# Ledger of designs, part 32: peptides against a protein of PDB entry 3V4O

Target 1, 234 residues: chain A of PDB entry 3V4O
Amino acid sequence: DQPLAKDKVALLIGNMNYREHPKLKAPLVDVYELTNLLRQLDFKVVSLLDLTEYEMRNAVDEFLLLLDKGVYGLLYYAGHGYENFGNSFMVPVDAPNPYRSENCLCVQNILKLMQEKETGLNVFLLDMCRKRNDYDDTIPILDALKVTANIVFGYATCQGAEAFEIQHSGLANGIFMKFLKDRLLEDKKITVLLDEVAEDMGKCHLTKGKQALEIRSSLSEKRALTDPIQGTEY

## One batch from the design tools (peptide; made by RFdiffusion4, then SolubleMPNN)

Design b1_p11_4_s3 (from b1_p11_4, 4 letters changed)
Fold by OpenDDE base, seed 4:
Structure b1_p11_4_s3 (fold): chain B 234 residues (1-234), chain A 11 residues (1-11)
Amino acid sequence: as target 1 above (234 residues)
Amino acid sequence: EKLQSYDPELK
């Protein structure tokens, strides 16, 4: 009864060098480390850094073209972001200050499009702040999602909270990736894996009371990132 | 070690 993936595809985006916002450091290393790990899991990985709005939208479009029935899709984002009314917005490097929803990419819209592909699993790992953007008064009208029971969100922080990176001697890693990388290769249901990451992250004295992993899922099957690809031997 | 927030510091 081992779940199988038709294929496994991941899009990793790390935005650091913002034009109108504070520059970040961790996304560079975090994207690199996650890329290597996902490739060990036989994911087809596209990793991109410092994307403009145009480039981000194109990257998502290309990512969606790789998705199909039964395919595992994983989207990782590290950078500036915000959350309004339960909708997550990824901020391109050329976004104005302040930015609005029309300047950003809505994750839930991407999820809707992934559902249309009849994917086997949809995983979102969002390493960004989730604070309300008071400069964006737009209330998005999103299409209703299908009931696919194959959705997992891993938020690096809680709703309304900030995400952090640890900097030391010019190097930086996000708190989320610091702990995720230690368990990502484990053969466990993805929600169980993330739960363990949450516990590990909770032991970090630096972020106690500041940042905590949030898992939001509707996953009715025991699907793991280690699941074999259909038609292949492992 | 230094913590740096991902806060965009909107204006």
Scores: peptide ipSAE 0.539, ipTM 0.933, DockQ to the pose 0.810
Fold by OpenDDE base, seed 1:
Structure b1_p11_4_s3 (fold): chain B 234 residues (1-234), chain A 11 residues (1-11)
Amino acid sequence: as target 1 above (234 residues)
Amino acid sequence: EKLQSYDPELK
């Protein structure tokens, strides 16, 4: 039996031109390439670059409005970020230095809201550092998540580690996207697909010992990004 | 090739 998506919606955010933090380059290319790929997969894609806190929050709100029962939701973020106590925080371009959780968007909070929409699949692709932010001593108290068994996290790097981009004479991908883009269109369960990406990344001599993909999943069904939208034949 | 970290370099 072929799993069906009621719809497929993706929000892609790439932050690189930070005001108070080091500027990045890869998010520009990564968002662009991922956008094209996801559109080939019939995702409705909203792609945004260099968002302030206000703009990021609005973008997430609008994204959530597009989600509904059975909808596949995918959130991709490339930029600065951190992870405190298992919670991932995306950093807006206008964040102060140092920043705290109140300046950032908590991914797990977004997940909670996505679950309330009874989505068919929740995919998070987080291309950011996962280092502890010592300047943020807040321990977030998050509401318990529902047991939906449809959550997939693709972390570009390991817990407590950094994510990297490749420096070339011109624009280049981040390490995560470099390998993700080669497999994204494959008709495979999303966790299997990401596992293959992880293996590809693991073969890269540049990132050995520095960056490795981490997959966190509670996905109990064979769901793929290639799954057809209900009412559409492929 | 060289890698550039996404480290925010917090102050």
Scores: peptide ipSAE 0.517, ipTM 0.928, DockQ to the pose 0.842
Fold by OpenDDE base, seed 2:
Structure b1_p11_4_s3 (fold): chain B 234 residues (1-234), chain A 11 residues (1-11)
Amino acid sequence: as target 1 above (234 residues)
Amino acid sequence: EKLQSYDPELK
């Protein structure tokens, strides 16, 4: 029995030109390539670059408005970030140095809001560092999550570790997108797809011992990004 | 090829 999506919506954010932090390059290319791939999969894609805190919060709000029962929601983020107490924080380009949780967007809070929409699938692809931010001593109090069994996290790196981009004469991908883009169109359960990406990435001599994909999922159905949209013939 | 970290280099 083929799973169906009521709709498929993706928000892609790439932050590069930070005011108070090192500038990045790969998010530009990564967002662009991922946009093209997801559109081939019939996702409605909103792609944004270099968002301030205000703009990021607005983008997330608008993204949430597009979600509803059975909708596939995908959030991709490439940029600076950190992880405190199991919570992932995306850093806007206008964040101060150092930044705190109040300056950033908590992914788990977004997940909570997505669950309230009764989505069919929630996918988070986080291409950012996951190191502890010692300058933020805030202990977040998060609302309890529902048991929806439709959640997939693809962390570009391991807990407490860094994510990297490739440096050469021209524009290049981040490590995560370098391997993700080769498999994203495959008709496979999303967790299986990411597992294959993890293996491909693990063969990269540049990132051995530095960066490894972590998959965290609670997905009880064989949901794939290739799943057809309800009421649409392909 | 070389790698550039996404480390924010907090002050």
Scores: peptide ipSAE 0.521, ipTM 0.930, DockQ to the pose 0.848
Fold by OpenDDE base, seed 5:
Structure b1_p11_4_s3 (fold): chain B 234 residues (1-234), chain A 11 residues (1-11)
Amino acid sequence: as target 1 above (234 residues)
Amino acid sequence: EKLQSYDPELK
Protein backbone atom coordinates (compact mmCIF):
# COMPACT_ATOMS: atom_id res chain seq x y z
CA ASP B 1 0.00 0.00 0.00
CA GLN B 2 1.16 3.49 -0.85
CA PRO B 3 1.40 5.79 2.16
CA LEU B 4 -1.17 8.56 2.24
CA ALA B 5 -0.99 11.93 3.91
CA LYS B 6 -4.06 13.38 5.57
CA ASP B 7 -2.63 16.74 4.54
CA LYS B 8 0.76 18.28 3.89
CA VAL B 9 1.77 21.44 5.70
CA ALA B 10 5.08 23.29 5.72
CA LEU B 11 6.42 26.24 7.67
CA LEU B 12 9.44 27.94 6.15
CA ILE B 13 11.39 30.52 8.11
CA GLY B 14 14.27 32.55 6.75
CA ASN B 15 16.04 34.94 9.09
CA MET B 16 18.56 37.33 7.57
CA ASN B 17 18.38 40.82 9.00
CA TYR B 18 19.56 40.24 12.53
CA ARG B 19 19.84 43.17 14.89
CA GLU B 20 22.85 41.99 16.85
CA HIS B 21 24.41 39.38 14.55
CA PRO B 22 25.88 39.23 11.06
CA LYS B 23 23.31 39.62 8.33
CA LEU B 24 22.72 36.75 5.94
CA LYS B 25 21.70 36.74 2.28
CA ALA B 26 20.79 33.23 1.18
CA PRO B 27 17.62 32.67 3.29
CA LEU B 28 15.60 35.00 1.06
CA VAL B 29 16.24 33.03 -2.11
CA ASP B 30 16.26 29.67 -0.36
CA VAL B 31 12.83 30.20 1.21
CA TYR B 32 11.47 31.38 -2.13
CA GLU B 33 12.80 28.40 -4.06
CA LEU B 34 11.71 25.88 -1.45
CA THR B 35 8.24 27.45 -1.31
CA ASN B 36 7.76 26.96 -5.03
CA LEU B 37 8.96 23.38 -4.90
CA LEU B 38 6.83 22.36 -1.92
CA ARG B 39 3.75 23.91 -3.51
CA GLN B 40 4.38 21.73 -6.54
CA LEU B 41 4.25 18.84 -4.10
CA ASP B 42 0.82 20.05 -2.92
CA PHE B 43 2.07 21.29 0.41
CA LYS B 44 0.24 24.07 2.13
CA VAL B 45 3.15 26.41 2.63
CA VAL B 46 3.57 29.34 4.98
CA SER B 47 6.81 31.17 4.29
CA LEU B 48 8.02 33.94 6.56
CA LEU B 49 11.12 36.13 6.71
CA ASP B 50 12.95 37.98 9.47
CA LEU B 51 10.89 36.91 12.44
CA THR B 52 11.28 38.19 15.97
CA GLU B 53 11.06 35.76 18.85
CA TYR B 54 7.42 36.66 19.36
CA GLU B 55 6.62 36.23 15.69
CA MET B 56 8.49 32.93 15.44
CA ARG B 57 6.63 31.48 18.40
CA ASN B 58 3.33 32.63 16.92
CA ALA B 59 4.22 31.14 13.55
CA VAL B 60 5.02 27.80 15.16
CA ASP B 61 1.76 27.90 17.10
CA GLU B 62 -0.21 28.55 13.93
CA PHE B 63 1.71 25.81 12.15
CA LEU B 64 0.83 23.34 14.90
CA LEU B 65 -2.85 24.24 14.56
CA LEU B 66 -2.73 22.98 10.99
CA LEU B 67 -1.32 19.63 12.09
CA ASP B 68 -3.45 16.66 12.97
CA LYS B 69 -3.50 12.89 12.79
CA GLY B 70 -1.79 11.69 9.64
CA VAL B 71 -0.71 15.13 8.47
CA TYR B 72 2.77 15.58 7.04
CA GLY B 73 4.56 18.42 8.77
CA LEU B 74 7.71 20.03 7.42
CA LEU B 75 9.69 22.75 9.17
CA TYR B 76 12.45 24.51 7.27
CA TYR B 77 14.70 27.05 8.90
CA ALA B 78 17.51 29.11 7.45
CA GLY B 79 19.38 31.50 9.70
CA HIS B 80 21.60 31.65 12.73
CA GLY B 81 21.42 28.79 15.15
CA TYR B 82 23.31 26.57 17.52
CA GLU B 83 23.21 23.12 19.05
CA ASN B 84 23.73 22.32 22.72
CA PHE B 85 23.52 18.81 24.10
CA GLY B 86 21.84 17.52 20.97
CA ASN B 87 19.17 20.23 21.01
CA SER B 88 18.83 22.58 18.04
CA PHE B 89 18.00 26.23 18.60
CA MET B 90 16.70 28.62 15.95
CA VAL B 91 17.66 32.24 16.54
CA PRO B 92 15.13 35.07 16.02
CA VAL B 93 16.29 38.31 14.41
CA ASP B 94 15.84 40.26 17.64
CA ALA B 95 17.94 37.90 19.73
CA PRO B 96 20.62 39.54 21.85
CA ASN B 97 24.33 38.96 21.45
CA PRO B 98 25.09 36.62 22.96
CA TYR B 99 21.81 34.73 23.06
CA ARG B 100 20.63 31.93 25.30
CA SER B 101 18.07 29.18 24.96
CA GLU B 102 15.31 31.35 26.41
CA ASN B 103 15.82 33.74 23.49
CA CYS B 104 15.51 30.98 20.91
CA LEU B 105 13.17 28.26 19.71
CA CYS B 106 14.10 24.68 20.47
CA VAL B 107 13.39 22.37 17.55
CA GLN B 108 13.05 19.30 19.76
CA ASN B 109 10.29 21.03 21.70
CA ILE B 110 8.47 21.61 18.43
CA LEU B 111 8.92 17.95 17.57
CA LYS B 112 7.37 16.97 20.88
CA LEU B 113 4.34 19.11 20.11
CA MET B 114 4.09 17.66 16.61
CA GLN B 115 4.07 14.17 18.08
CA GLU B 116 1.14 15.16 20.26
CA LYS B 117 -0.73 15.95 17.06
CA GLU B 118 -0.13 12.39 15.88
CA THR B 119 1.33 13.56 12.59
CA GLY B 120 2.08 11.09 9.83
CA LEU B 121 5.53 12.50 9.12
CA ASN B 122 7.77 15.06 10.79
CA VAL B 123 10.52 16.56 8.65
CA PHE B 124 12.99 19.15 9.88
CA LEU B 125 15.35 20.84 7.45
CA LEU B 126 17.75 22.99 9.42
CA ASP B 127 20.06 25.26 7.47
CA MET B 128 22.06 26.73 10.30
CA CYS B 129 25.28 26.28 12.20
CA ARG B 130 25.45 23.51 14.76
CA LYS B 131 28.28 24.86 16.86
CA ARG B 132 28.12 24.78 20.62
CA ASN B 133 26.99 28.05 22.19
CA ASP B 134 29.37 28.49 25.10
CA TYR B 135 27.39 31.49 26.31
CA ASP B 136 24.44 29.23 27.06
CA ASP B 137 25.16 26.95 29.98
CA THR B 138 21.58 25.81 30.48
CA ILE B 139 20.91 22.10 30.35
CA PRO B 140 17.37 21.69 29.09
CA ILE B 141 15.41 18.76 30.39
CA LEU B 142 13.03 17.83 27.63
CA ASP B 143 10.08 15.53 27.86
CA ALA B 144 10.73 12.10 26.47
CA LEU B 145 9.73 11.73 22.85
CA LYS B 146 7.24 9.12 21.79
CA VAL B 147 8.29 6.24 19.59
CA THR B 148 6.50 7.31 16.42
CA ALA B 149 9.10 6.19 13.86
CA ASN B 150 8.18 9.08 11.55
CA ILE B 151 10.94 11.61 12.20
CA VAL B 152 13.53 12.93 9.77
CA PHE B 153 16.16 15.56 10.45
CA GLY B 154 18.13 17.03 7.61
CA TYR B 155 20.97 19.03 9.11
CA ALA B 156 22.75 21.25 6.63
CA THR B 157 26.02 20.56 8.43
CA CYS B 158 27.67 18.18 10.86
CA GLN B 159 27.47 18.37 14.61
CA GLY B 160 29.69 21.15 15.87
CA ALA B 161 30.22 22.53 12.37
CA GLU B 162 29.23 25.63 10.43
CA ALA B 163 26.83 26.06 7.54
CA PHE B 164 27.67 28.28 4.58
CA GLU B 165 26.10 30.22 1.77
CA ILE B 166 27.59 30.72 -1.67
CA GLN B 167 27.66 34.24 -3.02
CA HIS B 168 28.17 34.87 -6.72
CA SER B 169 27.32 37.90 -8.84
CA GLY B 170 25.00 39.33 -6.21
CA LEU B 171 23.14 36.06 -5.77
CA ALA B 172 23.35 33.83 -2.74
CA ASN B 173 22.18 30.32 -1.97
CA GLY B 174 22.80 28.15 1.01
CA ILE B 175 24.95 25.14 0.27
CA PHE B 176 22.19 22.88 1.54
CA MET B 177 19.46 24.39 -0.65
CA LYS B 178 21.76 24.48 -3.67
CA PHE B 179 21.69 20.71 -3.78
CA LEU B 180 18.35 19.99 -2.10
CA LYS B 181 16.38 21.87 -4.74
CA ASP B 182 17.66 19.60 -7.50
CA ARG B 183 16.18 16.47 -5.93
CA LEU B 184 13.26 17.63 -3.80
CA LEU B 185 10.62 16.67 -6.38
CA GLU B 186 11.86 13.11 -6.74
CA ASP B 187 9.44 10.36 -5.76
CA LYS B 188 11.65 8.69 -3.19
CA LYS B 189 11.62 7.91 0.48
CA ILE B 190 12.64 11.14 2.15
CA THR B 191 15.72 9.61 3.79
CA VAL B 192 16.86 8.18 0.46
CA LEU B 193 16.33 11.55 -1.18
CA LEU B 194 18.39 13.30 1.47
CA ASP B 195 21.11 10.68 1.20
CA GLU B 196 21.47 11.48 -2.48
CA VAL B 197 21.58 15.19 -1.65
CA ALA B 198 24.35 14.42 0.81
CA GLU B 199 26.37 12.74 -1.92
CA ASP B 200 25.83 15.63 -4.31
CA MET B 201 26.90 18.13 -1.68
CA GLY B 202 29.92 15.99 -0.87
CA LYS B 203 31.21 16.56 -4.38
CA CYS B 204 31.27 20.32 -3.91
CA HIS B 205 34.89 21.45 -3.84
CA LEU B 206 33.99 24.59 -1.89
CA THR B 207 32.70 22.81 1.19
CA LYS B 208 34.79 19.65 1.34
CA GLY B 209 35.95 19.29 4.90
CA LYS B 210 33.80 22.26 5.95
CA GLN B 211 30.15 21.28 5.58
CA ALA B 212 28.42 17.94 5.19
CA LEU B 213 24.76 16.95 5.37
CA GLU B 214 23.72 14.87 8.34
CA ILE B 215 20.59 12.75 8.23
CA ARG B 216 19.08 11.71 11.53
CA SER B 217 15.98 9.61 11.11
CA SER B 218 13.60 7.21 12.72
CA LEU B 219 11.38 6.36 9.78
CA SER B 220 9.94 2.86 9.61
CA GLU B 221 7.74 3.48 6.56
CA LYS B 222 8.48 4.50 3.00
CA ARG B 223 7.24 8.06 3.36
CA ALA B 224 7.95 10.59 0.62
CA LEU B 225 7.18 14.26 0.13
CA THR B 226 5.45 13.17 -3.07
CA ASP B 227 2.96 11.00 -1.19
CA PRO B 228 -0.60 11.81 -2.27
CA ILE B 229 -3.07 13.52 0.01
CA GLN B 230 -5.97 11.38 1.14
CA GLY B 231 -9.39 12.55 0.05
CA THR B 232 -10.51 15.10 -2.51
CA GLU B 233 -7.95 17.83 -1.91
CA TYR B 234 -7.05 17.94 -5.58
CA GLU A 1 32.20 32.15 -5.87
CA LYS A 2 32.59 33.15 -2.24
CA LEU A 3 31.66 31.24 0.90
CA GLN A 4 30.02 33.06 3.78
CA SER A 5 29.67 31.32 7.12
CA TYR A 6 26.43 31.36 9.08
CA ASP A 7 28.53 31.74 12.22
CA PRO A 8 26.72 34.15 14.53
CA GLU A 9 30.04 35.58 15.78
CA LEU A 10 28.93 35.72 19.38
CA LYS A 11 30.54 38.37 21.58
Scores: peptide ipSAE 0.517, ipTM 0.930, DockQ to the pose 0.792

Design b1_p11_4_s4 (from b1_p11_4, 4 letters changed)
Fold by OpenDDE base, seed 3:
Structure b1_p11_4_s4 (fold): chain B 234 residues (1-234), chain A 11 residues (1-11)
Amino acid sequence: as target 1 above (234 residues)
Amino acid sequence: EKLQSYSPELK
């Protein structure tokens, strides 16, 4: 009855040193800490920082090559971003100001490609803003998604809202990772785990009314990040 | 403490 993963692969991207936009700090710490946690969960983790559009697209391509039937795929992104018409866009460090969808990577397009690989689980952890980009009037026509019932989105913030980091002289986690890291190793269905993170984050007075975790899922099986890999001994 | 938004001001 225990769900099994054929393999577990994660791509972590943290963009901070933007050329035409304000620089960030937390993605460095967040990617580092998440890397360590996911490796404890036996994920094969590729962690990258400060990617140009070209580098991001290549990283996604390489990530997709590691996916196959039954593989757990996790994509984490921390950096600038926006959401237009329900589509999430990750902003590369060399994006112009203003940027448009053609300069960015659409998460939903990545999901479509992941579905084609017949993955066992698709998890997206998006630590980015979800505000409308008024400088991008493009209405994207995305490919239709399959009904795979194995999709989980963990948005650091709710629709139309912003995600934040706390400005310190030193390094600190972003708001989302601050709470996620405390529960990530728990042996629970991923949606249940994220729901608990949402409650923890909701108790933070600093971001109350400004940032709230949103979980969007179509997950018909009890899948957890702790699920063992097929053919392995524990 | 000040919050830094992950949504930049666009020109």
Scores: peptide ipSAE 0.469, ipTM 0.911, DockQ to the pose 0.861
Fold by OpenDDE base, seed 2:
Formats: sequence, C-alpha cells, structure tokens
Structure b1_p11_4_s4 (fold): chain B 234 residues (1-234), chain A 11 residues (1-11)
Amino acid sequence: as target 1 above (234 residues)
Amino acid sequence: EKLQSYSPELK
C-alpha cells in the first residue's frame, strides 16, 4: 500500500543579509536548489529570502493556511539560529544584537500549529546552529504536542553545535544542502534518506568533529517525499 | 577554505 499525500506544501526561508549580524551567502543557493528539487517532487513551494520578523511570521501563517488533513508540510530554514532548552529559534534578518526569543520564531510552536491541521507528514529541515543563546534567559512554556507519529526533524548539526557554510568559494551550498541535494529525489522513507545524507556528510573533512546531521523522528509510516498526491495521475 | 558559522557573536 503506497502512502498518499492529500497535497504537498513547502515553505523555504533563507536569511542572509542580517542587519546586526554577520551576513551569509549559502542560503541563496540552497533555497534555490531545494526549490527546484521539491518542485520535481510536486511540492507547492514558497521560497523566500531575507525575511524580517514580521515577514517571517506572516509567511508561516500563510504556510499554515495551506495545510490540511493529510497534507505533507515541509519547512526549510537556512540562516542564523539557536536552540534553548530543546526549542529551535529561527532568526529574522532584522533581529537585534543580541536577540531573544521574542525576536525569533520558535519551530516547536510551528509544529504545534501544524499538528492542529492534522497533516500527514511534518518535515523540518533546519540549517542553522543549535548553540545556546546565553543572552536569552527565557524559559518557554510550550503547549503539549499530540502523538501524531508523523514528525521528522533534520538538523544540520548536533545539539549544542554549529552549522556552517564554506566561504570564499563563490556560489556554493552550505554543508547540509551540499549532501542533501544529492539524495532528495530518492524514493525512500524520509528518515532513511536523511540517514544516508548523514553518512555522506560525515565524510566531509572540513566539518568532521564540527558538524553532523541529527535526525529526530517519530514517523510510524513509510512516508517519502516522493509519495504521490491523492487523485493525481503520474 | 574557511567556514562561516550560522551563529553570530552576540554583544
């Protein structure tokens, strides 16, 4: 029995031109390439670059409106970020220095809202650092998540660690996307696919001991990004 | 080649 998606929707955000923080380069290329790949997989893709806090929140709201029962939702983020107490925070380009949780978007809050939509699959690909932000002393109180068994996190790096891009190499992918793009079109369970990406990334001499892919999942079905959309003939 | 971290130095 082939799993089916009611629809497939992706929001891709790449933040590079920060006002108060170091500028990045790879998110431009990464978002572009990921967009092309996901569209080949029949995802409806919204790709945005250099979003302010206000714009990011609006983009997420619009993304959520496209989700419904059985829909595959994928959120990709490339940019500055941090992780406090198990919560991942995406940093908008207009975030102050230092930034706090109130200036950023919490991924786990987005997940909670996605669960309310009764999605068929929730995939988060977070190409950002996961270091503690000592300037943010807020301990968030999050609503309890449902047990939906349809969640996959692909972290570009380990908890408490950093994610990187290679500078001075012209237009090049970040470390995570460099390896992800080679396997994304494979017809495999998404967790298996990411596991293979993790092994590929592990062979990169530049980031050995510095960056490693972490997969966190509760996926009880063999769901793949290649799963066909219900009612669509291929 | 140099690596750029996705974590800024905060003030």
Scores: peptide ipSAE 0.448, ipTM 0.908, DockQ to the pose 0.872
Fold by OpenDDE base, seed 1:
Structure b1_p11_4_s4 (fold): chain B 234 residues (1-234), chain A 11 residues (1-11)
Amino acid sequence: as target 1 above (234 residues)
Amino acid sequence: EKLQSYSPELK
């Protein structure tokens, strides 16, 4: 049977204008284009740019309030980030230099909270670096995740590696979004879709050997971003 | 073309 979403909600965050770190450009375009695509997929989309720590935490809280049993939740982040001990940290624009975990938002913590809502699908698209932050020696002790078999991570880069944007004489997509946007509307299982994006990205000569998409999934059902919302007709 | 990393140098 066709999987149904109770609802579809997405939070998109693009951080560019960092106060104490190099500024970025691509998140502006990436968030905009992804917003339009997800809305075509009948997602309720909240798109925000250049969030402080306080604003990011509030945005996540509000996002979580929109989640409920059977709801598809999608979190997209583009900006500076790091990964320590398997935990992904999104860096707010007002983060100090150097920053620590207490200054950032842990994606795995968000996932835990999403699971508590009994969501139908949890998708994370993280366009950020995954390098170790040596200035943060904190070892997070996170609550164990439930076995929900509905989690999909699309990492813009490999473990311990960097994600990039290409500097043009103008605005352009980051590497990840450049390829993601071309396939996002396809009616395919989300992991299959991302796998195709990974292959497309692999053909990029600029990032060959430097950036590669990584998919981490426990999704045990054929769920797609194109899945219809319960009670609606497509 | 130049790549901009999403990992800043920390001090």
Scores: peptide ipSAE 0.475, ipTM 0.913, DockQ to the pose 0.830
Fold by OpenDDE base, seed 5:
Structure b1_p11_4_s4 (fold): chain B 234 residues (1-234), chain A 11 residues (1-11)
Amino acid sequence: as target 1 above (234 residues)
Amino acid sequence: EKLQSYSPELK
């Protein structure tokens, strides 16, 4: 009965040093800490910082090459972003001001490509804002998604809202990672795990009424990040 | 403590 992953692969992207936008700090720490945690879970992890549009697209392409039938795929992004018409856009460090969808990477397009790989699980952890970008009037026409019932979105904030990091003299996590890292190693269905993170984050007085975790999922099986890899021993 | 938004001010 124990669900098995053919493999577990993660791509972590942290963008901080934007050319035309305010610089961030937390993604450095967040990517580092998440890398260590996912490796403890036997994920094959590729961690990258400060990617241009070209580099981000290449990283996603390479990530997709590692995916196959039954593979668990996890994409984490920390940086600037926006959401138009239900589509999430990750902003590369060389994006212009203002940026448009053509300058950014659409997460839903990546999901579509992951579905074509017949992955066992698709997890997106998006530590970015979800506000509407009024400078982008493009209405994307995306291919219809398959009904795979293996998709989990962990949005750092709710629809139309902002995600934050705390400004400290020293290094600090973003709000989302601050709470996610404490539970990530738990052997629980990923949606249950994220629900607990949501409750923990909800107790943070700094972001109460400003940022709230949203879980969007269609997951018909009990899949966890702790699921063993086929053929491996523990 | 202060918060830094991941939503930039666009021009």
Scores: peptide ipSAE 0.480, ipTM 0.915, DockQ to the pose 0.854

Design b1_p11_5_s1 (from b1_p11_5, 5 letters changed)
Fold by OpenDDE base, seed 3:
Structure b1_p11_5_s1 (fold): chain B 234 residues (1-234), chain A 11 residues (1-11)
Amino acid sequence: as target 1 above (234 residues)
Amino acid sequence: MELQSFDPKLS
């Protein structure tokens, strides 16, 4: 009765050294810590930093090649981003100023492609701002999603809001990762886990009124990141 | 502790 994953694959992208935009700090340590945690969960993890548009698209393509029926796929992104008309856009380090949708990677398009692979679980953890990009007024026509009931979005912040990192002398986590890392190894349904992370963020005086986690999911099964891989012994 | 926004317009 225990849900099983055929395999577990994660792509982690942290963009911080932007060419035409402000530099970030948190993605470095956030990707590092998340990598270690996901590997403890037996994920096959590809972690990449400071990707150009070309490199990001290639990384996503390679990630998709590792997905198949029943595979758990997790995409984590930390960096600059925006949200227009409900679509999330990840900004490559070589994006122009200002950037438009054609310069960025649309998460919903990636989801569409993941659905075609008949994955067992699709998790998106997006540590980026979700403000509208006023320099991009285009409404791209995206392919419709099918009903798979295996989708989880963890947005580091609310719609139209900002995500933050802690400004410190040394390396520090983003706010989202600060709380996520404390619970990620728990054997709980992923949406329940994220909900507890949201509560932790809400109780912190540092983030009250500043940043709140949003969970958007359609998950009809009790799927957890701790689910064992089919055919493996632990 | 000070927070830094990920918003590219705020840096």
Scores: peptide ipSAE 0.297, ipTM 0.816, DockQ to the pose 0.628
Fold by OpenDDE base, seed 5:
Structure b1_p11_5_s1 (fold): chain B 234 residues (1-234), chain A 11 residues (1-11)
Amino acid sequence: as target 1 above (234 residues)
Amino acid sequence: MELQSFDPKLS
């Protein structure tokens, strides 16, 4: 009755040192902490920082090669981003100012490719802004997604809003990771886990009215990040 | 504590 993963693979990308955009700080620590947590969950984790467009596309391609039928795939991104017409775009460090969709990686396109791999679970954790990019009016033509009922999006912020990082004298996380890391190891359905994170985040006085976690999912099975890998004993 | 936006400040 317990769902099983054929394997569990994660790609974590943290972009901070942008060439033509404001630099960020939190992604370094956020990627590091998330890496350690996912490894405790027996994920095979590839963690990369400050990727150019070329490097990001290559990383995604390599990530896709590790996916197969029944594999759990998790993509985490922390950095600059935007959302146009319901499509999420991750911004590489070498993106021009202003950037367009052709300079960025579309998350929904990655999802489509993951569906073709017949994955068991597709999780996207996107720690980026979701504001409209007024400098790009291109409407992407995307193929219809398959009905796989195994998709979970965790947006660090709601539609049209900004994501934030904490600035203080010591180590600091992005707001999303600050709360996610406290619950990530819990043996719960991933949507339930994220709902609890959303509630914790909602209690934060600093981000009340400024940032709220959005969960978008089509998950018909009780899939958890703690699900065991097939053939593995613990 | 202060909050820093991830907004790329395109304009």
Scores: peptide ipSAE 0.282, ipTM 0.806, DockQ to the pose 0.820
Fold by OpenDDE base, seed 1:
Structure b1_p11_5_s1 (fold): chain B 234 residues (1-234), chain A 11 residues (1-11)
Amino acid sequence: as target 1 above (234 residues)
Amino acid sequence: MELQSFDPKLS
């Protein structure tokens, strides 16, 4: 039986023009490319660039309002970030130098809120570094997550590692997006799809030993980004 | 072809 999504909603954030941190290039193109692909998959896509902390929090709030029981939610982030104690933090463009968790958005907190909406699928695609922030030793106390078995994390890189962008043919793409875009439209379980992306990335001579995709999932159903929206035909 | 890190240079 083909799984159905009540709806499909995606929030894409690309931060590149940081005020107090090195500027990036890839998020611009990556967000654009992913937007087009997700729209082909009938996602309702909100794509935003260079968000301040306030704007990011508002965007997430608005995103959450679109989520409901059975809805597929996808959050993509490209920009600076860090990971402390297993928690991923997205860095707004107006974050101070140095920044702390209070200046950033915690992905796991967003996940908690998504679970409260009883979503059908929660996908996080995080194209950011996962190095520890030595300036923030605060251990976040997060509420226990529900056992929803509908969570998929696609990390552009491994724990404690960096994510990279490459310059090719005048365009800058994140390594993650470079390979993700080639498979995103495939009708496959999302974890299988990401696994194939991981293999493709692993064959890249540029990032061998430097960047590798990590998939973390708790997905008990064969859910795909290509799943039809309830009441629609493909 | 050059790689550019997303590292915010936290240290």
Scores: peptide ipSAE 0.294, ipTM 0.813, DockQ to the pose 0.728
Fold by OpenDDE base, seed 2:
Structure b1_p11_5_s1 (fold): chain B 234 residues (1-234), chain A 11 residues (1-11)
Amino acid sequence: as target 1 above (234 residues)
Amino acid sequence: MELQSFDPKLS
């Protein structure tokens, strides 16, 4: 029995030109490539680059307005970030140095809000570092998530580790996107797809011992990014 | 090829 999505919506954010932090290169190409792929999968895609804190919060708010019961929601982020106490924080381009949680967007808070929309699938693809931010001593107190069994996290790197980009012939790609793009269109359960991406990335000698994909999921149904939208034919 | 970290260089 083929799972169906009521709709499919994606928000892609790539932050590169930071004001007070090192500039990045890969998010430009990575967001572009992922946009094209997700559109081929009939996602409604909003792609944004170099967002301030205000703009990021507004983008997330608008994204949430597009979510409803049975809708597939995908959030992709490429840029600076950190992880404190299991919570992932996306860093806006206008974040101060050093930044703290109050300057950043917490992914787990977004997930909570997505759950309230009764979405059919929640996918987070986070291409950022997951190192501890020693300048942020805030211990987040988050409300417990309800059991929806429709959550998938694809972390570009392991807990406490860094994510990398490769520059080749003037172009830069994140290591994660380098391998993700080759499999994203496959008609497979999203966790299976990401597992294959993890294996492909694991064979990359350039990042052995430096970066590895982590899959974290609670997905009880065979949901795929290729799932058709309800009321449409493919 | 050149490898570059996404390390924000917090300090």
Scores: peptide ipSAE 0.296, ipTM 0.815, DockQ to the pose 0.760

